# Peptides against a protein of PDB entry 6B4E, part 40

Target 1, 295 residues: chain A of PDB entry 6B4E
Amino acid sequence: TNFDKISKMFWHYKDKIAQIKQDIVLPIKKADVNVRNLLSRHKRKINPKFGQLTNSNQQLFKIQNELTQLINDTKGDSLAYHWILNFIAKAVVHQAETEVRVKPESALPLGKLTLYLLVQFPELQELFMARLVKKCPFVIGFTCEIDTEKGRQNMGWKRNNENKWEDNTSYDERMGGILSLFAIITRLQLPQEFITTTSHPFPIALSWHILARICNTPLNLITNTHFVILGSWWDAAAVQFLQAYGNQASKLLILIGEELTSRMAEKKYVGAARLRILLEAWQNNNMESFPEMSP

## One batch from the design tools (peptide; made by RFdiffusion4, then SolubleMPNN)

Design b2_p30_6_s3
Fold by OpenDDE base, seed 2:
Order: structure tokens, then sequence, then C-alpha cells
Structure b2_p30_6_s3 (fold): chain B 295 residues (1-295), chain A 30 residues (1-30)
């Protein structure tokens, strides 16, 4: 693992966020009133769609079609198109922070929808990844110290209106929710219509990077959050990860579940304890995956 | 601690080995 490269990637996406604000978000405020009105209407129609997802593929396809139409309506204006995609990127991540954090299995329909949109609208990919990295640097295996305000900010910690940091539990849950979504995306197959014509934008290899990079992270930087998100990843993708990489996947799962947890045992992290339980379940041939969606 | 650093190094070496072993598969799965 080259941490310099990871850091460069992290800052690339941080810069991308700033660029998005400068080149997309701010300019639209000065756009033609008709464009602004269009986007306002579309925003109102799009936003609730993510919460309308269920365990039904039929419902998923309906929402996919509706969103596709709404996004296509903006293609006549490049700025409007990019604005709506950026809005979608933000909305998806927000859904992960709110719904997925409390109902991890909801990551599956959300991930399927997101993957569809990422393939259907390639310009969404950079916008989405930038938002993910800003909110949850763990998605690229980035970790820094959180003993400073800047460090906490870089790791996606939020402050309220009174400039108070969120509590540890809230942070852990949010990170878990976001990572669950990303993990799901990495392990999903492309929709049938794209499988022969398009490469997966965020393939299972990115899950490998997450695990490997976390394991290579200096132990003094490892926190409870790391174990929480590993547990979230495990629930979301461990089965498919084993299918993809076989014996090497097994080795890596043992590294995170047994070796990393053991090395951090003195900290008595709750997240680590849960991860050990997941490991034990696997060792007993009881590894679970999220249930498949209904037709 | 020195012991933790040693363990970390061992873990890192194992991971590097795994990454090398998985390189062909990694490329295939992109």
Amino acid sequence: as target 1 above (295 residues)
Amino acid sequence: SSELEKLLKELEEELEKLEKELEPLYEKLK
C-alpha cells in the first residue's frame, strides 16, 4: 500500500468538491430563471425517490425509469445536467447517512439504483466519488489522525451549528451507512443491459483496497470506527468478496477479523468485538448476506 | 509499543504478499 498515493487521491477529491461548488453549484444560482425553476421542480421530484425504494426489483425499475427521464430532461443544458447529477450524488450519500445507517439491508436497493445511474450517466461517477470521499474517506482506505480539528474534518466528522462535534456513536453509524452503500456497489453485477458493453465503474477490487489499506494503516490511527465500517462492509460484501477472490479473500478476512482485532484487543473496541463475532460466524459456516430482492 | 509495531510490520508484509498474489485477479475484476 502506497499511502502517498492514497493521500493524493483523497486531496484530489477534496479539490473536486471545491471545483463542483465553483463550477456547478454557484453558477446555477445565476442561471436563467427558467433553468432554475426546472431544476427546482426536478429536485422536488427526485429527492423522495430514494426513500421510495423497497426490496422489490419492480419498484427499483420503476424508480430507475423515472429518474432516467428526469435526468434526461436536463441534458439540453450542460450546467443543469451536471447540477442535477451533483444533487443526486448528494442525495444518495445522504440516504446512506440516514436510512442505511439504521437499516443496513436497505443498501442493496439503493446500491442497485446508484450503480444503474452511475452507468447510465457516467458524469455522475466523479461527482459521486468526490462526495463519498468527503463524507467517508474510508471508501478509499484513507485515514488520518483525529487529534486535531483539521484531522477530524478530513475524516468526515461533522459539527453542529454550535460548533460542537458529533458524538462517536453518530459518527460511527454514519460512516457505517456510507461504507455499506459503497461496499454493495462494489459487489453488485452490472445490470444485464450493460454487462457486455460497459466496465463496472467501482468494481470489487475497490473492496480489496479498502480492507488492505485499513490493515496497513498504522495501529495508532486505528479507531473503533475502523472496526465498525469493517463490520458494515462484512455484512454488505463478505460473501461476494469470497466468491471473487477465493483463498486470498479468506486470508484477508482473517487478517481483519482475527489479526487486526487481536492487535487492538487492549482498546476493547465494541466494533472489534462485533467483527470477531462475524468472523466466528463465518468459521462456523454461518456467514450471512443480505437477502435478495424480490422480483 | 515496540511489540505492536512488530505485529504491524508482520501484518503489512502479509498484506503486501496478498496484493502481489492477487494482482492478476485484481486486473481481471476491474
Scores: peptide ipSAE 0.022, ipTM 0.544, DockQ to the pose 0.124
Fold by OpenDDE base, seed 3:
Structure b2_p30_6_s3 (fold): chain B 295 residues (1-295), chain A 30 residues (1-30)
Amino acid sequence: as target 1 above (295 residues)
Amino acid sequence: SSELEKLLKELEEELEKLEKELEPLYEKLK
């Protein structure tokens, strides 16, 4: 694993976040009142849509159409358009941190919606990835030490209003939620209308990168969180990953489920124990995937 | 340990290939 390359990617997206603030978010505050009013109205209409997702494809398609119309209404102003897309990127990640965190299977409808939007509006791709990496560096397999304040910040740890770090469980669950969403996106097929004309923006190969990079991470940097997000990934994408890469996928699943957990056994990580259970289920031909959505 | 190292080496090689294949995507995202 080229860790220098991964680090460069990480910092690229960190820089992108700063750029977004300077070039998109702050300028809108000085924009014409009509533009600001438009965006305010659209924000209010867009924000609840992500919470309206269910296990229904009909509901998904309805929301897709509504969001498409709302986004298209902003295309006449480039700044407004990018602002709305950035808002959507933030909202999707927030939904992963809150809803997917407690209900992992909700990643499926959210992921389908997100993938549709990523393809329909290509400018969303960089905005979304930057937000993902900021919140959950695990999505690109980045890991650094968390013994310092800067290290914790880089790994997406939050402080509360009292300047206290979030507890380990909260961090683990948030990371798991975000990673579940990303994993789902990587394993979804493109919508039928795009499958012949567009390449997948975040293909299943990115899941390979996550797993392989974690396996190559120095053991002294491996934490319970790594195993938690691997478990979240497993629930979200393991079945489809096996379908995509066959024997090579099997090797990697064994590597994370058996070998990596064994090497870290002395730590008695709860996340590692769960991952072993998932491995055992697979070995017993009982690997589960999220249920398909209803019509 | 030896088995893990072997697997890691193999997977690293595959990862390197995949990274090269995805390089255009990475450049696009920069």
Scores: peptide ipSAE 0.024, ipTM 0.555, DockQ to the pose 0.929; fails the geometry check
Fold by OpenDDE base, seed 1:
Structure b2_p30_6_s3 (fold): chain B 295 residues (1-295), chain A 30 residues (1-30)
Amino acid sequence: as target 1 above (295 residues)
Amino acid sequence: SSELEKLLKELEEELEKLEKELEPLYEKLK
């Protein structure tokens, strides 16, 4: 694993977040009143849609169509279009931090919606990835020390209004929620209407990168969070990952489930214990995946 | 430990292959 390359990628997306603020978010405040009013109305209509998702494909398609129309209404103004996409990127990640955190299986409808939007509106891809990396750098297999304030900030730790860090459990759960969403996206097939016209924007290979990069991470940087997000990934994508890479996938699953957990046994991480349970379930031919959505 | 090292090496080689395949995607995201 080339960690210098990963670091460069991490900082690229950090820079992109700053650029988005300067080139999209701040300029819209000075935009024409009609544009601002349009975006305000659209924001109010768009935001609830993510919470309206269910385990129903029919409901998913309805929301896809509604969002598509709302986004298309902004295409006449490039700044407005990019602003609404950036808003969507933020909203999707926020949904992962809140709903997926407590109900991991909700990542499936959210992931399907997100993948559809990423393909339908390619400009969303960079905006979404930048937001993901900012909130959960684990999505690209980036890890740094968290003994410093800057390190914690880089790894997506939040402070409240009183400048207190969030508790470890809250951080772990948020990271797990975001990673679940990303894992789902990587293992989903493109909608039928796009298969022949475009490539998958975030393919299953990105899951490989996450796992492999974590395995190559210096052990002194491995925390309970790493095992938590690996467990979240496992629930979300392990079945499809095995289907994609076969024997090589099996080796990597054993590596994270058995070898990595064993190396860190002295830490007695709760996340590691859960990952071992998942490994054992797989070894007993009882690997589970999220239920498929209803028609 | 030796087994882990061997597995890591093998997987690293596969990762490098996959990284080359994804390079165009990463460039598009820049």
Scores: peptide ipSAE 0.023, ipTM 0.541, DockQ to the pose 0.941
Fold by OpenDDE base, seed 4:
Structure b2_p30_6_s3 (fold): chain B 295 residues (1-295), chain A 30 residues (1-30)
Amino acid sequence: as target 1 above (295 residues)
Amino acid sequence: SSELEKLLKELEEELEKLEKELEPLYEKLK
């Protein structure tokens, strides 16, 4: 693991967030009133769509088509197009923070929708990844110290209006929700219409990087959150990960489930205990995946 | 068959790369 490379990636996306604000968000505030009105209408139509997802492929396809149309309506204006994609990126991550955190299996329809949009609108990829890294650096296997305010901020910790940090449970759940979504995206196959013409924008190899980079993280930086997100990843993608990489996947699952948890046993992390339970279930041939969506 | 062979070769190359990445991690956690 090249930590310098990971750090460079992290800061690249932090810079991208700043760029998005400067080049997309702020300019739209000064844009023509017709453009602003269009985007406001589209925003209102788009926002509820993510919450309308169910475990139904039929419903998924409906939402995909509706969003596709709404996004295509903005393509005539590059700034408007990028603004709506950035809005979608934010909305998807927000859905992960709110819904997926409490119902992890909801990551499957959300992930399918997101993957479709990422392929259909390639400009969404950088916007989405930047938002993911900002909110949950674990998606690229980045970890820094959280003993400083800046460190906590870099790791996606939020403060309330009273400048108080969120509680550990809230942070863990949010990170778990976001990572669940990302894990799902990495393990999904491309939609049939794209499989022969497009490469997967966030392939299963990115899951490998997450696990490997966490394993290579200095132990003094490993927290309960790391185990929580590993557990979230496990529920979301472990089955498909094993299918993809076979024995190599098995080795890495043992590393996180047994070796990493053992090394951190003195901390008595709740997340680590859960991860051990998942490992044991796998060892007993009882590894579970999210249920498939209904037609 | 030729396309499948190409894909398999690409996969093998990727797995080899991943193996090299995994080996140091395994040693670190012994």
Scores: peptide ipSAE 0.025, ipTM 0.581, DockQ to the pose 0.038

